# Ledger of designs, part 9: peptides against a protein of PDB entry 6B4E

Target 1, 295 residues: chain A of PDB entry 6B4E
Amino acid sequence: TNFDKISKMFWHYKDKIAQIKQDIVLPIKKADVNVRNLLSRHKRKINPKFGQLTNSNQQLFKIQNELTQLINDTKGDSLAYHWILNFIAKAVVHQAETEVRVKPESALPLGKLTLYLLVQFPELQELFMARLVKKCPFVIGFTCEIDTEKGRQNMGWKRNNENKWEDNTSYDERMGGILSLFAIITRLQLPQEFITTTSHPFPIALSWHILARICNTPLNLITNTHFVILGSWWDAAAVQFLQAYGNQASKLLILIGEELTSRMAEKKYVGAARLRILLEAWQNNNMESFPEMSP

## One batch from the design tools (peptide; aimed at target 1 A205 A212 N247 K251)

Design b2_p26_4_s3 (made by RFdiffusion4, then SolubleMPNN; its pose is not in this set)
Fold by OpenDDE base, seed 3:
Structure b2_p26_4_s3 (fold): chain B 295 residues (1-295), chain A 26 residues (1-26)
Amino acid sequence: as target 1 above (295 residues)
Amino acid sequence: DSEYQKKLAELEEELAAMQAAAAAAA
């Protein structure tokens, strides 16, 4: 693991966020009133769609079609198009922070929708990844110290209106929710209509990178959050990960579930305890995946 | 198929690096 490379990637996406603000968000505020009104209407129509997802594929396809139409309506203006995609990127991550954190299995329909949009609208990919890395650097296996204000900010910690840091549980749950979404995306197959024409934008290999990079992270930087997000990843993708990489996947799962948890045993992290339970369940042939969506 | 094998090889290298790092820290 090249940590310098990971750091460069992290800052690349941080810079991308700044660029998005300068090149997309700010310019649209000065755009023609008709464009602004269009985007406001579309925003209002788009935002509820993510909450309308269920475990139904029929409902998913309906929402996919509705969003596709709404996005296509903006293609006549490049700036408007990119603004809508950036809004969607933010909305999806927000849904992960709020809904997926409390109902992890909701990552599946959200992930399917997101993957569809990422393939249908390739310009969404960089916008989405930048937002993910900003909110949850764990998606690229980035870790820094959190004993400084800057370190906490870099790792996606939020402050409330009283300038107080969010509690550890809230942070852990948010990170878990975002990571669950990303994990599910990495393990999903492309929609049938794209399999022969497009490569997967965020393939299962990115899950490998997350796990491997965390395992290679200096132990003094490993926190309960690392184990929480590993547990979230496990629930979301472990079954499919094993299917993809077989014995090599098993080795890596043992590394995170047994070796990493053992190395950090003195810390008595709750997340680590949960990860051990997941490992044990797997060893007893009781590894579970999220239920498949209904027709 | 060749792409899969390449990916697997890369993953194996990452795994090896992790194991080596773990051994050096012990």
Scores: peptide ipSAE 0.058, ipTM 0.655, DockQ to the pose 0.210
OpenDDE base, seeds 1, 2, 4, 5: peptide ipSAE 0.055, 0.058, 0.051, 0.054; ipTM 0.657, 0.654, 0.654, 0.656; seeds 2, 5 fail the geometry check

Design b2_p26_5_s1 (made by RFdiffusion4, then SolubleMPNN; its pose is not in this set)
Fold by OpenDDE base, seed 2:
Structure b2_p26_5_s1 (fold): chain B 295 residues (1-295), chain A 26 residues (1-26)
Amino acid sequence: as target 1 above (295 residues)
Amino acid sequence: MLEEERKKQHEKELEKLEKEIEKLLE
C-alpha cells in the first residue's frame, strides 16, 4: 500500500471541499433571486425524498424519476446544476449518518438511488466522493493519528457547539453508517439501462482498497472504529465480495477477521469482537447479506 | 477504446492488490 498516494488523494478531496464552497456555494448566495428561489424550492422537494425510501424497488424508481426531473430542471444554469448536485451529495451522506447508522439495511435502497444518480449525473461523482472522504476517510482507506486536534478533524470527528468532541460511540456509528453506504454502492450492479454503456463509477475494487489499506495500516493507528467500519462493510458487502473475487476475497476476509483482530486482541475492542463473530458465522456457512428489495 | 483501457487498468489494480494480500499472509 502506497500511503503517500492515499494521503495525496485525501488532501485532494479536502481541497475539493474548499473549492466547492468557493466556486459553487458562495456564488449562489449572490446569484439572481430567481435562481435562488428555484434552488430553494428544489431543495425543499429533494430533501425529503431520501427519507421516503423503503425496501421497495417500485418506490425507488418513483423517487429516481422525481429526482431526475428536479435535477434536470436546473441544467439550464451550470452553477445551479452543480449546486443542487452538491446539495444532494451532502444530503445522501447525511442520510447515511442518521438513518443508516441505526438501520444498516437502509443502505441498500439509499445506495441504489445514489448509484443511479451518480451514473445519470456524472458531475455528482466528485462532489459525492469529496463529501465522503471529508466525513469518513475510511472510504479510501486513509488513517491518521487522532491524538491531535488536527488528526481528529482529518478523520472526520465532529465538535459540538461547546467545542467538545463527539463521544466514541457516536463517531463509530456515523463512520459505520457512511461506510455501509459506500460499501453497498461498490457491490451493486449498474441499473440495466446503463450496464452496456457506462462503467461503474465506484466499483467493487474500491472495497479491495479499503480492506487492503486497513490491513497495511500501522497497528498503532488502528482503533475500535476500524473494526466497526469493517463490520459494517462485512454486513453490507462481504457476500458479494466473495462472489466477485473468490479465493482472494476469502484471504482478505481472513486477514481482517482473524489476523487483524488477533493482532489487536490486547485492546479488547468491541468492534473487533463483533468482527470475530462475523468471521465465525462465515466459517459456519452462515454469512448473511441484507435482504433484497421487494418489487 | 476507453472502456477497454479502463478494464485493463482495473485488472492491473486487482493484481497489485492480490499481491499485496499475499505478502500480508506470509
Scores: peptide ipSAE 0.035, ipTM 0.665, DockQ to the pose 0.475
OpenDDE base, seeds 1, 3, 4, 5: peptide ipSAE 0.031, 0.031, 0.033, 0.021; ipTM 0.691, 0.692, 0.688, 0.541

Design b2_p26_5_s2 (made by RFdiffusion4, then SolubleMPNN; its pose is not in this set)
Fold by OpenDDE base, seed 2:
Structure b2_p26_5_s2 (fold): chain B 295 residues (1-295), chain A 26 residues (1-26)
Amino acid sequence: as target 1 above (295 residues)
Amino acid sequence: DLKKKEEEQHKKELEEMKKKIEELLK
């Protein structure tokens, strides 16, 4: 694992966030009133749709079509188009932070929707990835120290209006929710209509990177959160990961589930304990995945 | 073959990680 490369990638996306603000968000505030009104209307229509997802593919397809139309309505103005995509990127991540954290299986329909949009609107890919990395650097396997304010900020910790850091449980759950979404996206197949025309924008190989990079992370930087997000990833993608990489996947799962947890046993991390339970379930041929969606 | 190349890369990475963790566990 080349941590310098990972760091460069991390800061690339941090810069991208700043660029988005400067080049997309701020300029729209000064745009023509008709454009602003259009975007306001679209925002109001788009925002609730993520919460309307269910375990139904029929409902998913409905929402996909509705969002596609709404986004296409903005293509005549490049700035408006990018603004609405950035809004969607933020909304999707927000949904992961709120809904997925409390109902992990909701990552599946959300992930399917997101993957569809990422392929349908390629410009969303960089916007979405930038938002993911900002909120949850674990998606690219980035880790830094959190004993400083800057370190915590870099790792996606939030402060409230009183400048107080969020509690550990809130942070862990939020990171787990975001990581669950990303994990789902990596293990999903492209929709049938895209399989022959495009490559997967965030393929299962990125799950390999997450696990490998965490495994190679210096132990002094490993926290309970790392194990929490590994558990979230496991629930979301372990079955498909094993299908994709076979014996190599098994070896990597053992490394994180057994070896890494054992190495950190003295810390008595709750997340690590859960990960061991998941490992044991797998060893007993009882690995679970999220339920498939209904037609 | 891209798949074979990926497999070889993963094999190398696994060996490196395993070695590192084993050394740390001792």
Scores: peptide ipSAE 0.433, ipTM 0.876, DockQ to the pose 0.145
OpenDDE base, seeds 1, 3, 4, 5: peptide ipSAE 0.423, 0.428, 0.430, 0.431; ipTM 0.873, 0.872, 0.872, 0.874

Design b2_p26_5_s4 (made by RFdiffusion4, then SolubleMPNN; its pose is not in this set)
Fold by OpenDDE base, seed 1:
Structure b2_p26_5_s4 (fold): chain B 295 residues (1-295), chain A 26 residues (1-26)
Amino acid sequence: as target 1 above (295 residues)
Amino acid sequence: SLEEQRKKEHQKQLEELKKQIEELLK
């Protein structure tokens, strides 16, 4: 029953991606030339902003303001507005796939920016979640078999221009990068200006769902990637997760770090070995979080 | 064997934790 719900959620977002293409992306190609020109200019201005993030809150606020203005400029046309939000959703996920995968701590400024935008522009939430699920179904705890072409596609595997699947390491790293971003978003507090007026769009409970659903996944579907993304999640959110749920969080961390890894020990997954190291570090009172951003 | 007992205990522990998680998610 639980897996049916997850599956329904997965396909909901898959359908949303199709809808976005049909209702937003394709129509804009036929839109008025002035609208297309506006969006082209804005796209060029927006795209570099994500790469300009640093560990500085000052820089973050600057970029937040700049993006807010650029997005607001499109609100006069609903289609243009949704198009630019969809573009941003894609750009954020792309940044996770490229930058966060190699520098996980970069998820923090990216996550803060993303959370701000998600609250400031609520229409971004469904667009962003749909893109996340498409690229990394692990964000909702969805898993399927990958011994078929369709299965691999559903789990976010990419093919190159020669129709060759990406290598396992590349896939693992991309999934880890995306999951790191999502984990960060779930554990971040809302910006001060929104705390009293808005609920968190992707709260820490969603991290709970990820871990719990992976633990309940049939063992024959568990791969090295599962442990890799759990490790990525751990680095991104374990400290805050423990703060949020206390003893119950501890039980779940033990479940993934000790019991799940032990159950899969015969596979000798590298990701599982890393996760056990993280568990041991925690047991030795050496759990670390990403460094906080500077003022 | 001791190894078999360990595996059995781990299995039991895993199932117990899963039940607890399920309860928390209700």
Scores: peptide ipSAE 0.029, ipTM 0.533, DockQ to the pose 0.069
OpenDDE base, seeds 2, 3, 4, 5: peptide ipSAE 0.016, 0.032, 0.026, 0.026; ipTM 0.384, 0.513, 0.592, 0.586; seed 3 fails the geometry check

Design b2_p26_7_s1 (made by RFdiffusion4, then SolubleMPNN; its pose is not in this set)
Fold by OpenDDE base, seed 5:
Structure b2_p26_7_s1 (fold): chain B 295 residues (1-295), chain A 26 residues (1-26)
Amino acid sequence: as target 1 above (295 residues)
Amino acid sequence: DEKEEEELEKLQKELEEKLWKEFESL
């Protein structure tokens, strides 16, 4: 693992967020009134769609089509188009922070929707990844110290209106929710209509990177959150990961489940205990996955 | 065990290189 490269990627996406603000978000405030009105209407129509997801593929396809139409309506203005995509990127991550954190299996319909949009609208990919990295640097295996305010900010910690940091449980759950979504996206197959024409934008290899980079992270930087997000990843993608990489996947699962947890045993992290349980379940041929969506 | 570790390291390296190429293309 090259941590300098990971750091470079992290800061690239941080810079991208700043760029998005300067080049997309701020300029649209000065755009033509008709464009602003269009975007306001579209925002109001788009935002509820993510909450309308169910464990139904039929409902998913309906929402996909509705969102596709709404996004296509903005293509006549490049700034408007990018603004809508950035809004969607933010909304998807927000849904992971709120719904997926409390109901991890909801990552499946959200992930399917997101993957569809990422393929259908390639410009969403950079916007979405930048938002993910800002909110949950674990998606690229980035870790820094959290003993400083800047370190906490870099790792996606939030402050409330009273300038108080969120509690550890809230942070862990929120990171778990975001990572569950990303893990699901990495393990999903492309929709049938795209398999022959498009490469997967965030393939299962990115799950490998998350695990490998965490395993190589200096132990003094490993926290309970690392184990929480590994557990979230496991629930979301371990079965498909084993299918993709076979014996090599098994080795990496043992590294995170056994070796990493053992090295950190003195810390008595709750997330590590859960990961051990997941490992043991797998060893007993009882690895679980999220249920498939209904037709 | 050593051979298996080498295979894992090789696969990890290949995947990291692939990811980096993708990143550079952005």
Scores: peptide ipSAE 0.042, ipTM 0.678, DockQ to the pose 0.917
OpenDDE base, seeds 1, 2, 3, 4: peptide ipSAE 0.024, 0.040, 0.025, 0.027; ipTM 0.600, 0.668, 0.589, 0.595; seed 1 fails the geometry check

Design b2_p26_7_s2 (made by RFdiffusion4, then SolubleMPNN; its pose is not in this set)
Fold by OpenDDE base, seed 3:
Structure b2_p26_7_s2 (fold): chain B 295 residues (1-295), chain A 26 residues (1-26)
Amino acid sequence: as target 1 above (295 residues)
Amino acid sequence: SEEEEEELEKLQKELEEKLWKEFESL
């Protein structure tokens, strides 16, 4: 693993966040009142849609169509269009931090919706990835030290109004929620209407990168969070990952489940213990996936 | 096994290089 390349990628997306603020968010505040009013109305209509997802494909398709119409209404103004996509990117990640965090299986409908939007609106891809990397650098297998304020900030730690860092459990759960969403996206097939015309924007290979990069991360940088997000990834994507890469997938699952957990055994990480349980379940032919959505 | 590790490393390298090329093209 070339960690310099990963770092460059990380900082690219950090710069992209700054660019989005400068080129999209700030300019729209000074835009024509009609544009601002349009976007305000659309934001209010769009925001609740992510919380309206259920395990129903019918409901998913309804929401997809509604969002598609709302986004298309902004295409006449490039700045408005990019602003609404950036809003969607933020809203999706926020949904992962809140809903998926507490109900991991909700990543499936959210992931299906997100993948549809990423393909339907390609300009969303960079906006979404930048937001993901900012909030959860684990999505690209980036890790840095967290013994400094800057390191914690880079790894997506939040401070409260009293400048106190969030507790470890809250951080772990948020990272797990975001990673679950990303893992789901990587393992989903493209919608049938796009499968012949478009390549997958975030394919299963990105899951490989997450696992491989974590396995190669210096052990002194490995924390409980790494195991938590690996467990979240496992629940979300391990079955499909095995289907995609076969024996090579098996080797990598053993590396994270057995080898990495064994190397860190002295730390007694709860996330590592959970990952071992997942490994054992797989070894006993009891690997589970999230329930499929209803028609 | 040693062979399995070599295959894994090879696949990892290939995927990493692919991802990097895609990134550089942006």
Scores: peptide ipSAE 0.036, ipTM 0.638, DockQ to the pose 0.855
OpenDDE base, seeds 1, 2, 4, 5: peptide ipSAE 0.023, 0.029, 0.034, 0.043; ipTM 0.549, 0.616, 0.630, 0.664; seeds 2, 5 fail the geometry check

Design b2_p26_7_s3 (made by RFdiffusion4, then SolubleMPNN; its pose is not in this set)
Fold by OpenDDE base, seed 4:
Structure b2_p26_7_s3 (fold): chain B 295 residues (1-295), chain A 26 residues (1-26)
Amino acid sequence: as target 1 above (295 residues)
Amino acid sequence: SAEEEEELKKLEKELEEELWEKFEAL
């Protein structure tokens, strides 16, 4: 693993976030009143849609169509279009931080919706990835020290209004929620209508990157959060990852589940204990995946 | 920019190949 390259990728997305603020978010505040009113109306219609997701494909398709129409209504103004996509990117990640955090299986319908939108609106891809990396650098296998304020900020730690860092459990759960969503996206097949015309924007290879990069991360930088997000990834994508890469996937699962946990055993990380349980379940032919969505 | 996106995609591909080769050798 070339960590310099990973760092360059991380900072690319950090720069993209700054660019989005300057080129999209701030200009809209000064835009024509009609544009601002349009976007305000669309925002109000879009926000509830993510909470309306269920385990039903029919409901998913309904929401996909509704969002598609709402986004298409903004295409007449490029700035408005990019603003609404950036809003969606933020909303999806926020849903992962809140709902997926407490109900990991909700990542499946959310991931399907997100993947559809990423393919239908390619300009969403960069906006979404930038938001993901900002909030959860683990999605690209980036890790830095968290002994400094800047390091914590880079790793997506939040401060409250009193300038107090969030508690470790809250951070771990948020990272797990975001990573679950990303893992699901990487293991989903493209919708049938896109299979022959479009490549997958975030393919299963990105899950390979996450696992391999974490395995190569210096042990002094490995925290409980790494094991938590690996567990979240496992629940979301391990079955499909094994299907995609076979024996090579098995090697990585053993590396994270056995080798990495063993090397960090002295830390007694709760996340590592959970990951060992997942490994043992797999060894006993009891690897579970999220249930498929109903028709 | 389009150039930045292309460079990022190239970087991602290079990283994928590097990581795959490393673990294939194990």
Scores: peptide ipSAE 0.027, ipTM 0.624, DockQ to the pose 0.102
OpenDDE base, seeds 1, 2, 3, 5: peptide ipSAE 0.025, 0.026, 0.023, 0.020; ipTM 0.590, 0.609, 0.593, 0.589; seeds 3, 5 fail the geometry check

Design b2_p26_8_s4 (made by RFdiffusion4, then SolubleMPNN; its pose is not in this set)
Fold by OpenDDE base, seed 4:
Structure b2_p26_8_s4 (fold): chain B 295 residues (1-295), chain A 26 residues (1-26)
Amino acid sequence: as target 1 above (295 residues)
Amino acid sequence: SAEEEKKLKELEEEIEKIIKKLEEEK
């Protein structure tokens, strides 16, 4: 693991967020009234779509088509197009922070929708990844110290209006939700219509990077959150990960489930305890995946 | 395939490095 590379990637996306604000978000505020009205209408139509997802593929396809149409309506104006994609990126991550955190299995339909959009609209990829890294640096295996305000900010901690940090449980759950979504995306197959024409934008290899980079993280930087997100990842992608990498996947799962948890046993992290339970379930041939979506 | 084998070997090497790192931090 090259930590310098990871850091560079982290800061790249942080810079991208700043760029998005400067080049997309702020300019739209000064755009023509017709453009602003269009985007306002589209925003109102798009936003509820993510909450309309169910475990139904039929419903998913309906929403995919609706969103595709709405996004296509903006392609005549590059700025409007990028703005709506950025809005979608933010909305998807927000859905992960709110819904997926409390219902992890909802990551599956959300992930399918997101993957479809990422392939259908390639410009969404950088916007989405930047938002992910900003909100949850764990998606690229980045970790820094959180003893400073800047460190906490870098790791995606939020402050309320009173400048108070969110509680640990809220942070852990939120990170878990986002990571669940990302994990799902990495383990999903491309829709059939894209398999021969497009490479997967966020392939299963990115899950490998998450696990490996966490294992290589200095132990003094490992927190309960690391184990929480690993547990979230496990629920979301462990089965498919094993299918993809076989014995090597198995070794890595043992490393995170047994070795890493053992190294941190003195901390008595609740997340680590859960991960140990997941490991034990696997050892007993009871590894579970999210249920497949209905037709 | 040869490419798959190469990738798997690289993954194995990475895992070995991880193991070594974790052992050193005991």
Scores: peptide ipSAE 0.300, ipTM 0.846, DockQ to the pose 0.789
OpenDDE base, seeds 1, 2, 3, 5: peptide ipSAE 0.298, 0.121, 0.299, 0.298; ipTM 0.844, 0.697, 0.846, 0.845; seed 1 fails the geometry check

## One batch from the design tools (peptide; aimed at target 1 K251)

Design b2_p27_2_s1 (made by RFdiffusion4, then SolubleMPNN; its pose is not in this set)
Fold by OpenDDE base, seed 4:
Structure b2_p27_2_s1 (fold): chain B 295 residues (1-295), chain A 27 residues (1-27)
Amino acid sequence: as target 1 above (295 residues)
Amino acid sequence: EEEKKREEEYKKKLEELEKEKKALEAQ
């Protein structure tokens, strides 16, 4: 694992967030009133769509079509188009931080929707990845120290209005929710209509990168959160990961589930204990996946 | 010494896995 490369990628996306603010978000505030009104209306229509997802493919396709139409309505103005995509990127990540956090299986319909949008609107890919990395650097396997204010900020820790850090449980759950979504996206097949025309924007190989990079992370930087997000990833993607990489996947799952947890046993991390339970379930041929969506 | 040995073995396993993965992707 080349940590310099990972750091460069991390900072690339941090810079991208700053660029998005400067080049997309701020300019729209000064845009023509008609453009602002259009985007305001679209924002109000788009935002509830993510909460309307169910375990139904029929409902998913309906929402996909509705969002596609709403996004296409903005293509006449490049700035408006990029603004609405950035809004969607933020909304999807927010849904992961809130709904997926409490109901991990909701990552499946959300992930399917997101993957569809990422393929249908390629400009969303960079916007979405930048938002993911900002909120949850674990999606690219980035880790830094959290003993400093800057380190915590880099790792996506939030402060409230009183400048108080969020509690560890809240952070862990948010990271787990975001990582679950990303894991789902990486393991999903492209919709049938896109398989022959485009490559997967965030393929299963990115799940490999997450696991491998965490395994290579210096042990002094490994926290309970690492195990929490590994557990979230496991629930979301372990079955499909094994299908994709076979024996190599198995070795890597053993490495995170047994070796990494054992090396960190002195810390008595709750997340590590959960990951061991997941490993044991797999060893007993009881690895579970999220239920498939209904027709 | 045993911890260092475990760490080295762990790193070696990871490197081997990365090589194996690259070999699979090249097929």
Scores: peptide ipSAE 0.088, ipTM 0.746, DockQ to the pose 0.735
OpenDDE base, seeds 1, 2, 3, 5: peptide ipSAE 0.087, 0.032, 0.081, 0.038; ipTM 0.745, 0.527, 0.742, 0.595

Design b2_p27_3 (made by RFdiffusion4)
Pose (drawn by RFdiffusion4):
Formats: structure tokens, C-alpha cells, sequence
Structure b2_p27_3 (pose): chain A 295 residues (1-295), chain P 27 residues (1-27)
């Protein structure tokens, strides 16, 4: 892995976040009354819909249809359309760092909803990817030091209610939740309405890049967070990763489960211990996936 | 015997490093 290229990719998405603020978010303050009213009303209607998802496919379709109608209502104004898509991208990532953090299997319905929106509204793709990378750089394998305040900001750290950094557990759980949503998206087939006509926007190869880049990261930059997101990724996508790459995926899963954990054993990272358990469960023919969605 | 065992261990470490690099440069 050429980590200069990974850094260039990271800063490309950081620049995109700045461009979104300049060209989408700030100009909306100057939009006409009809646009402001529509966006104010629609953002209220959209916000709770992500938490209304369940393990039921019928409920997923209902929410997809309700959101498609609300988003289509904004298409008459390109700025309002891009603003509501940016709002949705932020809301989906927030849902991943909250509800998926507590209930990892809720990443499956949320991933299906997000993937559907990503192909129904393709302008969402760049907005969503930039948001993921800003909030969880591990999705492209970016890692930097967090000894400095700027490094902590670069890696997606947040502060609590007194300018102190959130504890390591809170950060690790957020990163796992966010990366778990992206991991589900990379291993999902497109919905039937698009599978016959459209290329998957975030395919399974992006999961290979996450694993390979962590395994190639300098060991002095590896933290418990890398093991936690790999465990979260495993729960969400290891079965389909093997279906895609076979013996090569098996070699990479062994590398992360046996070698990466062994080389960092003196740190006694909690996430490394869980990744070893996942490796042993697979070696005992008991690799799990989230239960498929109910009717 | 001790020098043959050290040469066999160095060959096994080189083979593992090559297999690891081939795994990570697959795609």
C-alpha cells in the first residue's frame, strides 16, 4: 500500500467536506422562502425515518418509498436537492454511530436503505463517501498519529461536554458502528430494481482495501480501534468476503486473526481478543453472519 | 548441524515473508 496515495485520497474527501459547506450548506441560508420552508418541513419528516427501520423487508420498502417521495419533492431546485441529500448522508452516518453502535445487526436494514438511495439518487454517492471518510477514516485505510490535537481531529475524534476527548471506548464503538454500515454496503447485492442495469457504487473490493491497508499500516500506528473495526467488519461481511475471494480471502482473514493480533499481543487490546475469538469460531466451522431480514 | 538448522529457519522466514507479500498484493 502506498500510504502517500491514501493520504491524498483522505485529503480529497476532506476538501469535499469543505466544498459541501461552501457550495451547498452556506448558500441555503440565502435560498428563497419556498425552498427554506420545504427543506425545514421535509428535514423534520425525514429525520426519524432511519430509526423506524426494523428487521422487516416490508418496513424497509415503506421507508424507502416515503424517503423517495420526499427527496423527489426537492428536485426542482438543484441546491435544495443537494442540501437534502447531504442532510441524509449525515443522518445515516449518525444513525450508524448511535443505533448500529448499540445494535450491530441494525446495520443490515440501514445498509439496504442506504444502498437503495445511493443508486436512486446518485448524487448521494460522493456526499456519503466524504462523510464516511471524514467521520471514520478507516473506511479507506487512513491512519495518522493521534498524539496531537490535529491528528485527533483528522481521525474523527470527538469531544465531550467539557472539551475533553471522548473516552477510548466511546470512540472505538462509534468507529465500529460507522464502519459496520459501510461493510454491509460493500457486501450487499443491489436491489432488484437496479441490479439488472447498474454497477454497484461501493463494491466488495473496497472491503479488500480496508483489510489490506490495515495489515500494511506501520505497527506503531495500530491501536485498539483497528481491531475493533475489523471485528465489526467481520460480523458484517466476512461470509460474503469468502464467497467473493475464496482462498485469497481465507489467507487475509488468517493474517488479521492470527498474525496482526499476535504482533500486537503486548498491548492486550480488547478488540484483538475478540478478533481471535472470531477466527477460532470460523476455524470450528461456526462463522456467523447477521440473520437475514424477515419478511 | 546447528548451522544447517539456522539456514533452514532463515529459508522458512523468507518463504513466509514472500507468502505474506503475495497475499497483500493480490488485488
Amino acid sequence: as target 1 above (295 residues)
Amino acid sequence: EEEEEEEEEEEEEEEKEEERNETLNFL

Design b2_p27_3_s2 (made by RFdiffusion4, then SolubleMPNN; from b2_p27_3, 13 letters changed)
Fold by OpenDDE base, seed 1:
Structure b2_p27_3_s2 (fold): chain B 295 residues (1-295), chain A 27 residues (1-27)
Amino acid sequence: as target 1 above (295 residues)
Amino acid sequence: EEEEKKRKEEEEEEKKKKEIEEILSYF
């Protein structure tokens, strides 16, 4: 694993966040009143849509169409268009941090919606990935030390208004929620209308990168969170990952489930214990996936 | 059209194999 390349990728997206603020967010504050009013109305209509998702494809298609129309209404102004896409990127990640965190299976409808939007509006891809990496660097297999304030910030730790760090459980759950969403996106097939015309923006190979990069991470940097997000990934994508890569996928699942957990056994991480349970379930031919959506 | 589709599928499978070998070589 080339960790220099991963670090460069991480900082690329961190720089992209700064660029988004400078070139999209701040300029809109100086835009004419009509544009600002349009965006305010659209923001209010768009924001609740992510919470309206259910395990229903019918509801998904309705929301996809509604969001598509709302986004298209902004295309007449490039700055407004990019602003609304950035807002959507933030809203999707926020939904993963809050809803997927407590109900992992909700990643499936959210992931389907997100993948549709990523293909329909290609400019969303960089905005979304930058937000993902900022909030959960694990999506690209990046890890750094968390013994410094800067290190914790880089790894997506939050502080409250009193400058206190969030507790470990809250951090683990948030990272798990975000990673679940990303894992789902990587294992979903493109909607039928796009299969012949468009390449998958975040294919299953990116899931492979996550697992392999974590396996190659220096052991002194491995935390409980790494095992938590691996467990979240497993629930979200392990079945489809095995279908995609066969025996080679099996080898990698054994590496994370058995070898990595064994190397870290002295730490007695709860996340590692759960990952071993998932491995054992698979070895007993009882690997589970999220329930499919209803018509 | 079917031959071109089959060729693309074979190219994607070969790409997957190369990616797997590259990533697993680190273990």
Scores: peptide ipSAE 0.203, ipTM 0.676, DockQ to the pose 0.114
OpenDDE base, seeds 2, 3, 4, 5: peptide ipSAE 0.210, 0.196, 0.180, 0.211; ipTM 0.700, 0.697, 0.695, 0.701; seeds 2, 3, 5 fail the geometry check

